# Ledger of designs, part 25: peptides against a protein of PDB entry 3OGK

Target 1, 307 residues: chain A of PDB entry 3OGK
Amino acid sequence: ATPDRLSRRFPNLRSLKLKGKPRAAMFNLIPENWGGYVTPWVTEISNNLRQLKSVHFRRMIVSDLDLDRLAKARADDLETLKLDKCSGFTTDGLLSIVTHCRKIKTLLMEESSFSEKDGKWLHELAQHNTSLEVLNFYMTEFAKISPKDLETIARNCRSLVSVKVGDFEILELVGFFKAAANLEEFCGGSLNEDIGMPEKYMNLVFPRKLCRLGLSYMGPNEMPILFPFAAQIRKLDLLYALLETEDHCTLIQKCPNLEVLETRNVIGDRGLEVLAQYCKQLKRLRIERGADEQGMEDEEGLVSQRG

## One batch from the design tools (peptide; made by RFdiffusion4, then SolubleMPNN)

Design b1_p10_4_s1 (from b1_p10_4, 8 letters changed)
Fold by OpenDDE base, seed 4:
Structure b1_p10_4_s1 (fold): chain B 307 residues (1-307), chain A 10 residues (1-10)
Amino acid sequence: as target 1 above (307 residues)
Amino acid sequence: SLSLVELRKL
C-alpha cells in the first residue's frame, strides 16, 4: 500500500511491480497527491530496497529526476526496468538509466509517452551494454534514434532475444537482423510500399531463430517474406498489419505451429475456421476491433460468436 | 487501408 510499509516488511525485495490508474484517466488529470507518481517509491527503493533488481511501473507518472535517482541508487544491480504506458519523462531520463545501469538486461518503454530530446540514450546503450536480453520501445515515437545503434546493440549483446521497436524502415534494420543471431522475437518497424520497387523487401533476411513476429504495415505484397520460416512461427502480432480476411487465411495456413495470434476482427469467421483447422497448437487468441471495420457491414470481416 | 496512427488511437 505505501512505500515505507513495503520496505519494512520486505527489505530483501528483488522485484517490484506498481500499477497506476487505468487508461480512462488522462495522465494530466491525475492529482499530485495520487499514488500515480513513482517519486515516493523511487525514494524508498533508493534508501531501503538494496536488493531490488527488477522494477515495473505501469501507467504511472515518471520524471527524469525519478529515473536519475533510480539509476544512481541501483546502478549495475538493476537488471529490469519496465516503463509500461508511463509518462512524464524525457530521453534524458532514459540516458541516465543506461549510463548508470550498464548491466541492464530488460529495458521496456512500450506505449509510454515522453519528450524526445535526442538519440543519446540508445547510443550510450550501444556503446556500453553487453547484457541486454530484451529491448522494447514498441508503440513509441522515437525519431532521433539511429538504426546503427540498434545494430551495435545486437552485435554486442549476444543474449539479445527480444526486440520491439517503433517506426524504423525495415531496410534500415538489415544490419541489425544480421547481427542479432539469437533473436527470437521482433515487433515493429515500418514496411513502406514502393510502386517503383515492388521487390524491395524480398531479399530481407531474418534471424534464424525468429519465431515471434509483428511487422507494422505488412500488407499482402510483403507477407511472402515470412513464408520461408512460417512453419517455425509461434506468435504473430497482426494488429498493425494491413491484411484482409483472405490474407489472414493464406498466412495462417502456413503457420501450423502458431501458439499465439493477435489480430483485428478483419480475420472474420472464415479466418477463425482456417485457424482452427491448421493451428492445432494455438493457446491464445486476441481479436481487437479495428476502426476501419466499423463502417463495413460485410459479414466476412466480422467475428461472430460462431468462431 | 487503416493507418498505424489510426490503430494506435483506438
Scores: peptide ipSAE 0.015, ipTM 0.566, DockQ to the pose 0.356
Fold by OpenDDE base, seed 2:
Structure b1_p10_4_s1 (fold): chain B 307 residues (1-307), chain A 10 residues (1-10)
Amino acid sequence: as target 1 above (307 residues)
Amino acid sequence: SLSLVELRKL
């Protein structure tokens, strides 16, 4: 479909999702010459789709100019922007979005590749937004953003229910978790082993409503921090956890209300048996092939047709 | 165990 045909057929369109070409490799930039530019669509949105409040670009080339045009065209009418596995923009484009779209409820950059110039976009969001419900920059590499801005967002956005982040040290997010009283979902962060202080995470206080969780680099030493609320966990993302088969079994046994599990082959047939035994409410299971499959080191860490 | 770099490439 062409942009002009879309606006003629659906002038009152409120939600648009565009998909570009599949990426061959994760976190790689999409080549600029493949033709998956959002530019003609942003032009059409600006001119003819004046009721559009939700935009989702998946695997597309998005420039800062595209984001600036979109931001100015939709302003406070834009409620959702998802840059899903996109490339071609910098943090200047993000700054334009949050500056002009002050009532945005969902902002997603998950798995997008971008040039990071500064952390101003998150600061601007923190200073002016009170509407945010979903913030997701999972599997991204921001080095110049502040956890203090994330805390400010949590304090000011009372409807904030889902936050997915990159590699923030979890201890830097203590203030965020305290402020995020209505948070139901958290993914990302970074748990870092400290041989000299094995209990450094044991005093972490999570939001009381937290039930969907994926802590990056969580190992068996950190896993006990979940035990006090494991019974209320409904979704676990263990794709980036550092858990072995037995660790999976231990955690799963403590999550009787688990509905969604995402993990790697390390769960093994044994973990799947435990899952079937203890998690009677399970609705979805995703098992990714990990690089750990190549090592015959853990015979139990292989999912067969038995599981 | 997978390195952190390897896990991020999955």
Scores: peptide ipSAE 0.017, ipTM 0.591, DockQ to the pose 0.241
Fold by OpenDDE base, seed 3:
Structure b1_p10_4_s1 (fold): chain B 307 residues (1-307), chain A 10 residues (1-10)
Amino acid sequence: as target 1 above (307 residues)
Amino acid sequence: SLSLVELRKL
């Protein structure tokens, strides 16, 4: 589809989702005005899609100029922006979005690649937004943003229900979790094992409504922090957990209301048997192949066609 | 131990 054809057919369009080419096809050699660039769509949005509230770009090339134009064109009418696996922008583009779109409810940059100039975009969001419901920069590398701004967002955005972040030390998010009273979903952070302080995370307090969770680098020593509310868990993201097959079995048996599990082949056939036995509400299972699974000594850490 | 970056390459 072309932008002009879309606007002519649907002048009152409220939600737009565009998908670029698969990752393997996105080479830097894409000529200007290729369907992978959002520029022609942003131009069309600005001119003809004046009711558009939700924009989702997946695997697109997005420049700071595109983001600035989009931000100014839609302003407080923009409720959702998802830059899903996008590239080509910097944090200046994000700053423009949060500066001009102060009523944004969903902001996603999951798996996007960008140049980080500073942490001003998150600070600006924290200072001026009270509408945010979903914040997602999962699987990104922000080094210049502050956990304190995330806490401020949680305090000011009463409807905040889902937050996915990069590698924040989980203890730096204690204030965030305390403030995020309505949070139902959290993914990311970083659990850092300390042999000298084995109980480092044991007193971590999660939001009362938390039921969708994925803690990065969670090992068997940290896993018990979930046990007090494991029966409440409906979704687990264990893709970046450091759990072996038996650890999976231990956790799964404590999650009888689990509906969605995302994990690696390390779960094994044994883990799948335990999952079938204890998780009768399971609706979706995602199993990814681990990069280093060939080197793992756990012979049970392989999902066969039997499982 | 698997890094998050390594897992993203999958």
Scores: peptide ipSAE 0.010, ipTM 0.571, DockQ to the pose 0.369
Fold by OpenDDE base, seed 5:
Structure b1_p10_4_s1 (fold): chain B 307 residues (1-307), chain A 10 residues (1-10)
Amino acid sequence: as target 1 above (307 residues)
Amino acid sequence: SLSLVELRKL
């Protein structure tokens, strides 16, 4: 479909999702001439889609100019922006979005590639937004943003329920967790093992409603921090955890209400058996193959056809 | 029924 055809057919469109590299079945809906750029769509949104509240770009090329145009055109009417696996923008584009769209509820940049100029976009968001419900820059590399701004967001946004971040040291997020009283989902951070201080994370206090969790680089020494609330966990992301098969078994056994598990082949057939035994409410299982797992034919952490 | 979702290679 062309942008102009979409607006003519659906002038009252509230939600738009575009995929730059669609599956073959959706390829016929995006003219090749659009090249995966959002520019023509942003132009159409600005001119003809005045009721649009939600925009989701997946695997698209997005420039700062595109973001600036979108921001100014939709302003406080924009409730959701998802830049999912997008590229071509800088933090200046993000700054424009948060400056003009002060009532945004969902901001996602998961797995997007960008040029980072500064941390002003997160600071601006912290200073002016009180509507945010979902913030997601999981699997991104921001080095210039401040955990203090994240804390401010948590304090000011009472409806904040889901936050996914990059490699923040988890101890820098203590203030954030304290402020984020309604947080239900957290992914990311960085747990760094310290041989001299094996219990440095043991006193971490998580939000009381937390039930969807994925802590990056969590090893068996850090895993016990989950045990006090393991029974309320409904979703676990263990893709970036440093857990072996037996560690998976230990954790899974403590999560009887688990509905969604994402992990690597290291769970093995044994982990799957434990999962079946203890997690009767499981709805979705995702198992990824780690790059390192291709070489170890005989390791216990392989999921066979029997599982 | 367990839905097995996408195996992505990292």
Scores: peptide ipSAE 0.012, ipTM 0.602, DockQ to the pose 0.047

Design b1_p10_4_s2 (from b1_p10_4, 8 letters changed)
Fold by OpenDDE base, seed 4:
Structure b1_p10_4_s2 (fold): chain B 307 residues (1-307), chain A 10 residues (1-10)
Amino acid sequence: as target 1 above (307 residues)
Amino acid sequence: PLSTVQLRRL
């Protein structure tokens, strides 16, 4: 489809999702003319799609100029922006979005690649937005953003229900979790073992409604922090947890209401048996191959065709 | 520790 044909057929379009690059194509192997640039679409949105509230770009090339044009054209009418596995922009483009789209409810840049200039975009979002429901920069590398701005967002955005972040030290998010009273989903953070302070995370208090969770680098020593609310957990992302097969079995037994599990092959057939026994509400299971599994000949960490 | 992005690229 071409942008001009879309606007002519659907002038009242409210939601647009564009998919660019195939999964298998390395960025450098795709010719520039493959149609992966959002520019012509942003031009069409700006001129002719005045009812558009939701934009989702997946595997597209997005420049700061594209983001600036989109931001100014849609302003407070833009409710959702998803930059899903996109590239080509900097934090200046994000700053433009949050500056002009002050009523944005969903902002996603999960797995996007960008140049980080500063943390101003998150600060601006914190200072001016009260509408945010979903914030997702999971699997990104932000080093210049402040966890205090995330706390401010939680305090100001009463409808905030889902937050996915990069590798923030989880203790820096204590204020965020306290402020995020309606938070149902959290993914990311960083749990860092400290031999000198083995209990440093034991006093971590999660939002009372939290039921979808994925803590990065959670090991067996940190896993007990979930036990007080494990029966409330409906979704677990264990892809980046440091749990072995037995740890999976221990945790799964405590999550009888689990509906979605994402984990690595380390769960093994044993973990799948435990899952089948205790998690009768399970709707979706995702098992990925771990990078660490290439060297372990140990059958316990492998999912067979029987599981 | 490896970043989550690094862990996914592996």
Scores: peptide ipSAE 0.194, ipTM 0.843, DockQ to the pose 0.642
Fold by OpenDDE base, seed 5:
Structure b1_p10_4_s2 (fold): chain B 307 residues (1-307), chain A 10 residues (1-10)
Amino acid sequence: as target 1 above (307 residues)
Amino acid sequence: PLSTVQLRRL
């Protein structure tokens, strides 16, 4: 579809999702004019889609100018922006969005690639937003944002229910977790094993409603921090956990209400047997091939046709 | 250790 055809057919459109580059398309195989730029769509949104409140760009090229135009055109009417696996923008574009769209409820840049200039966008969001429900910069590289701004967001946004972050040290998020009283979902962070202080995370207090979880770099020594609330866990993301087959079995046995599991082949046939035994409410299972598993010939760490 | 971003690109 072309942007102009969309507005003519659906002038009252409230939600738009655009998909650009296919996963399998290497950049070098795509013609320059492949339609992966959001610019013509942002122009159309700005001019003709005046009821649009939700925008989702997936695998598209997005410039700071595109974000600035979108921000100014939609302002407080923009409730949702998802930059899903996008590229081409900087944190200046994000700053424009949060500056002009002060009532944004969902902001996602999961797996997007961007240039980080500063942490001002998160600071601005913290200072002025009270509407945020979903914040997701999972699988991104931010080094200049402050955990304190995330805490401020949690304090000010009473409807905040889902937060996914990059590699923040989990101990820097203690204030955030204390403030995020309604949080149901958390993904990301960084658990750093300390052989000299194995209990450094044991006093970590999670939000009482937390039921969807994915802690990055969680190993078997850190895994016990989940045990007090494992029975309320409905979704686990273990893709970036450092758990072996036995660790998976241990955790799964403690999660009888698990509905969604995302993990790697390391779960093995044994882990799948345990999952089938203990997780009778399981609705979705995703198993990815881990990069680390290519060298492990151990039969227990592979999912076979028997598992 | 590889970042989560690096792990997902593999």
Scores: peptide ipSAE 0.200, ipTM 0.844, DockQ to the pose 0.626
Fold by OpenDDE base, seed 2:
Structure b1_p10_4_s2 (fold): chain B 307 residues (1-307), chain A 10 residues (1-10)
Amino acid sequence: as target 1 above (307 residues)
Amino acid sequence: PLSTVQLRRL
């Protein structure tokens, strides 16, 4: 479809989702004419899609100029922006979005690749937004943003229900978790093993409504922090957990209300048996092949056709 | 430590 055809057919469009080419094509061949640029769509949004409140770009090339144009065109009418696996922008583009779209409810940059200039975009969001419900920069590498701005967002955005972040040290997020009283979903962070202080995370207080969780680098020593609320967990993302088969079995047995599990092959057939036994509400299971599986011949860590 | 992005690219 062309942008001009979309506006002519659907002048009152409220939600737009564009999908670019598969990632395999993006790594090897970005021909100038591959059709993955959002520019012509942003032009059409600006001119003709005046009711558009939700924009989702998936695997698109997005420039700072595109984001600036979109931000100014939609301003406080923009409720949702998802830059899902996009590339071509910097944090200046994000700054433009949060500066002009002060009532944004959903901001997503999950798996996007960008140039990080500074942390001003998150600071601006923290200073001016009170509407945010979903913030997601999961699987990104922001090094210049402050966990204090995340805490400010949690304090000011009473409807904040889902936050997914990069590799923030979990202890730096204590203030965030305390402020995020309505948070239901959290993914990311970083659990860092300390041989000298194995209990350093045991005093973490999570939001009372937390039921969808994925802690990065969670090992068996940190896993017990989930046990007090494991019965309320409905979704687990264990893709970046450092759990073995036995650890999976231990955790799964404590999560009888689990509806969604995302993990690696390390769960094994044994973990799947335990899952079937204890998790009668399971609706979705995702098992990814981990890179770590090539070396461990332990028969228990492989999902076979029996599981 | 490898970032989550780096872990997925492996």
Scores: peptide ipSAE 0.197, ipTM 0.843, DockQ to the pose 0.627
Fold by OpenDDE base, seed 1:
Structure b1_p10_4_s2 (fold): chain B 307 residues (1-307), chain A 10 residues (1-10)
Amino acid sequence: as target 1 above (307 residues)
Amino acid sequence: PLSTVQLRRL
């Protein structure tokens, strides 16, 4: 479809999702010059899609100029921006979005690649936004943003329900968790083992409504921090957890209300049996092959056709 | 330790 054809057919479009390069491009099946550029779409949005409040770009090339144009064209009417696995922008583009779209409710840049200039975009968001419901920069490498700005966002955005972040030290997020009273979902962070302080995370206080969770680098020593509220957990992301098969079994048994599990092959047939036994509300299971599991001969960490 | 991004690329 062309942008111009879309606007002519659907002038009152409220939500747009564009998909660029398919995953098959990873297999060199798509020419490099196959431009998944958002530029022509942003031009069309700016000119003709005056009711558009939700934009989702997936696997597209997005420039700072594209983001600036989009931001200025939609301003406070933009409620959702998802840059899902996009590339080509910098944090200046994000700054433009949060500066002009002060009523944005969903901001996602999960798995996007970008040039990080500074942390101003998150600071600006913290200073001026009170509408944010979903913030997601999971699987990104922001090094210049402040956990204090995340805390400010939590304090100011009463409807904040889902936050996914990169590798923030979890202890730096204590203030954030305290402020985020309505938070239901958290993914990311970094749990760092400290031999000198094995219990450094045991006093973490999570938001009372937290039910969707994925802590990065959570090992068996940190896993007990979930036990006080494991019965309320509905979704677990264990893709980046450091749990073995037995640890999976232990955790799953404590999560009878689990609806969604995402994990690695390490769960094994044994973990799947335990999952079937204890998690009767399970709706979705995702099992990925971990990089580290490529070549593990240990039978316990393999999902067979029996599981 | 590998970042979560690095772990996914592997």
Scores: peptide ipSAE 0.198, ipTM 0.844, DockQ to the pose 0.663

Design b1_p10_4_s3 (from b1_p10_4, 9 letters changed)
Fold by OpenDDE base, seed 2:
Structure b1_p10_4_s3 (fold): chain B 307 residues (1-307), chain A 10 residues (1-10)
Amino acid sequence: as target 1 above (307 residues)
Amino acid sequence: GLSTVELRRL
């Protein structure tokens, strides 16, 4: 498909999703002739797709110039931008998006690779946006953004329901959680074990509607922070949790309303048996092969055909 | 008309 044919066939297009090639090496190394660049599509969007409100780029090369052009062309008409596993841009491109698209509802950069120049994009978003519903930069590393801006976003965006972040220290997000009264989903953060302060996280107050959760680096010592609301949890992302088989069993038993579980093979057949016993509403199970598979001789840490 | 288009680039 070519960009020019898209606009001719669908002049009133509201949503566009472009999927690039599977990642071999870094996407920014793909030549233009491989069709991985969004540039010709952004040009077409700018010129001919005047009703487009949702853009999803997956595994594409996206430059700051592309983002700037898109931002200026769609402005407040842009409701959704998803840069899903994209590369080639910097935080300057993100700044352009949030500066010009002040009514954006969904902003996603999950697993994208970028050059971080500053934290201005999140600050600008915090200062001017009141429409945000979904913010997702899960599995990214922003070192220059402020948790205070995230708190401001939560305070100003009444419809904010899903937030996925990188490695913020979870205690820096206390203000965010207090402000995010309607938050239903949270993923990311960083739980850091402190041997001298085992109760470091026990006083965390989560939003009352929180039911989809994935705390990064959560170990068995931190896991009890979920117990007060475990019965309302419907989705767990344990891919980046530091839980062993028995820890999985403990947590799963406390989540009778669990509908979606994403975890590693460390759950084992034992964990799957417990899951089947206690989670009768389970709809989706994702088990990924963890790096830990290469070393675990323990049968409990492996999923077989039995489970 | 079609409001959503998904394209795969090879």
Scores: peptide ipSAE 0.098, ipTM 0.788, DockQ to the pose 0.023; fails the geometry check
Fold by OpenDDE base, seed 1:
Structure b1_p10_4_s3 (fold): chain B 307 residues (1-307), chain A 10 residues (1-10)
Amino acid sequence: as target 1 above (307 residues)
Amino acid sequence: GLSTVELRRL
């Protein structure tokens, strides 16, 4: 279907998800002449989809002009924008979104590639938004944003429940965690081992409702920071943790209410056995093969048909 | 009517 056909058929559409790459699923309706660009869709949204409040672009090309047009067209009616594995924009486009869409509740740029001009977009969001529920720039490379703005967002957005970030030093997020009283999910950050200060992270205080977690670069020395609330954990993202098989076993045993686990092949058959034994509420398991685990000879860190 | 549409590229 073309954008114009969509709007004619569904003039009251509230949620649109566009995937720029084919998957083994249902409606391959984007004409080839539109390519992976969102431009024709943004034009149609601007003109005819007046009730659209949620936009999800996945693996598409999105320009700053597209974002600016979308922002101005939907304004405070836009509640959700997900730029999922997208490219082609800069932080100027993000600035336009947060400037014009003051009531946005979900803003996602997970795994998107972009040109970073400045940190103004996050500052603008911090200064004016009180509606944000989900902020996700997981697996992105923002170097010019401020953790102070993230703290401000947490303070002002009382419905903020999920935040996924890039490589913020976790200690710079202490103020954020204190402010984010209703936070249920956190992923990202950066744990940096300091041999001279092994207790560096032991006094971290997490939000009381935190139950979905993925701390980047968490090793066995940092893992104990989770133990006080491990029984509360429902989801773990260990894809970027620095845990070995035994570490997985240790942590999993402490998470009897775990529902979702995402990890690497290093969990091994032993880890899977422990998972089956202790995590009776498990609903989803994702195992990736990490680059560091490719070609490893250590059987303990490998998943076989036994696990 | 339909409130959510998911479209995919070829």
Scores: peptide ipSAE 0.067, ipTM 0.765, DockQ to the pose 0.055
Fold by OpenDDE base, seed 3:
Order: sequence, then structure tokens, then C-alpha cells
Structure b1_p10_4_s3 (fold): chain B 307 residues (1-307), chain A 10 residues (1-10)
Amino acid sequence: as target 1 above (307 residues)
Amino acid sequence: GLSTVELRRL
């Protein structure tokens, strides 16, 4: 499809999702006019797609100029922007989006690669947005953003239901969790074990409606913080948890209403048996191979064809 | 080029 053909066929388009080439292809010499650049699409959106509310770019090249043009063209009409595994922009582009699109409901940069100049984009979002429902910069690294801005967003955006973040210390998000009264999904953060303070996270209070969760670096010592609400958990992301096979079994037994599980092959056949026994509502299972799991001698930590 | 285009219109 070409941008001009799109607008001619669908002049009243409300939602656009564009998927670029697989990541492996993005590392090759890309001609300036390659279809992986969003530029021609942003031009078409600006000129001819005036009813567009939702934009999803997946594995595309996006520049700050593209984001600035998109922001100014759609302004408060833009409700959703997803930069899914995109590259080529900086936080200046994000700043333009949040500055001009004051009523944005969904902002996603999950697994995108960008240059971080400052934390102004999140601060601007915190200061002016009250519409946000979904914020997702999972599997990204922001060093210059403030957890206080995230708390402000939670306080001001009463419809905020899903937040996925990078490696914020989870204790710095206590204020965020308290403010995010309607939050149903949280992924990311960072649990940091302290041998001198084994109960460091035991008093962590989660939003009452939380049912989709993925805490990064959660180990067996931190896992019990989930037990009070484990029965209401519907989705677990354990890809970046530090749980062994037996830990998986323990947690899964506590989650009888689990519908979606994402984890590593460390769950093993044993964990899959426990999952089948206790989680009768399971709809989706994703198992990834861990980078370091090739060296683990624990035979139980492997998913075979039997599981 | 683009591998997939998904479109919705009111």
C-alpha cells in the first residue's frame, strides 16, 4: 500500500497501523525513500487523513521532524500514538507529541530505540494531560525522567488503566500506585534485593484493581508480595523475573484465574503441569528462551515437547 | 517496504 492510495480509498480513516520490515532488515542499507520511513505517511496524514485518531507504527523509522509534523497536524484529535519497536527519534520528538496532543489517551514507545536528551516530555505530559489511559515505555531506558511525574500523571488521569515502565526502583513508585486508583495493568519497575532488609518490599501496596502484572527482577523473596491479590491476577509477565522452576510452581498455584502467562523456559515441564492443573482459565502461554539459560544445568528448567 | 497495513474507518 502507498500513502496516496490509502487516503483515496479511506478518506475517513480513524485508525492506521503500519508494520515495517522485521528488525533484521532494518540494519541493512536502507534507501532514503524506503517504505520503512514514516515520513511519506505523516505527510499523507497531515494533508488527507484529517479524521485519523490512532496511529500505530511498528518497526518503522521515525524522526523528530516526523513526530513534530504529526503532532501539529493532528493536535488534540490524536488519541493514540504507538511507536512500537521504532527508531530514529529523540525525546524532543516525544516532547512535541505531548505538547501538541493534549488529549492523547494512549502513548506507547515499547522496545523503541531513541536518543534521550532530557525528561521534559514526561514532565509536560504530567503537567497538562488528564486523558491518558495507557502509558507504555516498557523495555526502554530513560535515565532522565522522574517517578514523581508518573505519580502526577496517575493523580490527574483518572482513566489510567495500564502503565508499563522501565527500571524505576519500585519503592519510588509507591506514590504512583497510591494515586493510580483505577490501574489494572502494571509492568516494569525494578526490584532490588537488599540482604540487610529482607522485608524491603513487603509493605508495598498495589492498586486494588490490579490484575495484569510484570515486575522486573522479582525473585522468590519478593514474590510473596503478590499473594494477597494473586487470586485476581489474570496476566503475569515473568520474562524478567528471577524465578526458578519451583518458584513458578508456587506462584502459579496461587493464581487460579490466570489467563495469560509470559515466561522463560525455566518454568519447565513441571511448571507447565502445575499450570495445567491450577489455571483452568488459561488462554495464552508465551515461553521465551533466556539469554543465559543455555548454561543452566537444571534439567527441570527446560520445556520439552511433552510440556 | 511495509509488510502489513491495518485500517479501520468509522
Scores: peptide ipSAE 0.066, ipTM 0.716, DockQ to the pose 0.024
Fold by OpenDDE base, seed 4:
Structure b1_p10_4_s3 (fold): chain B 307 residues (1-307), chain A 10 residues (1-10)
Amino acid sequence: as target 1 above (307 residues)
Amino acid sequence: GLSTVELRRL
């Protein structure tokens, strides 16, 4: 479909999702005529889709100019923007979005590639937004944003229920967790082992409603921080956890209400047996192959057809 | 009327 055909057929469209082609090559190698650019769609949105409140671009090329045009055209009517595995923009584009779309509820840039100029976009969001429900920049590389701005967002956005972040040191998020009283989902952060201070994470206090969780680099030494609320966990993302098969078994046994598990093949058939035994409410299981696990012939860390 | 459209671009 073309943008103009869409607007003619659905002038009152509220939600649009566009999917680009699978990543076969770096976005820099995509010809201009490939159609992976959002520009024609942003133009159409700006001119003819005045009721559009939700935009989801997946695997698209998005420029700062595109974001600026979208931001100004939709302003406070834009409730959802998802830049899912997109590329071509900088933090200036994000700044434009949060500056002009002050009532945005969902902002996602998960797995997007961008040039980071500064942390102003998150600061602006913190200073002016009170509507945010979902913030997701999981699997991104932001080095210039402040954990304090994330804390401010949590204080100001009382409906904030899901936050997924990059590699923040988890101890820098203590204030955020304290402020995020209604948070149900958290993914990301960074747990860093300190041989000189093995208990540095034991006093972490998580939001009371937290039930969907994925802590990056969580090892067996950090895993006990989940035990006080393991019974209320409904979703676990262990893809970036540093847990072995036995660690999986230990944790799974403590999560009888688990509905969704995402992990690596290190769970093994043994972990799957434990999962079947203890997690009777399981609805979805995702198992990925770890790149680092290809070399270890240890049969216990592999999922077979028997799981 | 249809409020949500999902398009895959080839």
Scores: peptide ipSAE 0.095, ipTM 0.786, DockQ to the pose 0.023; fails the geometry check

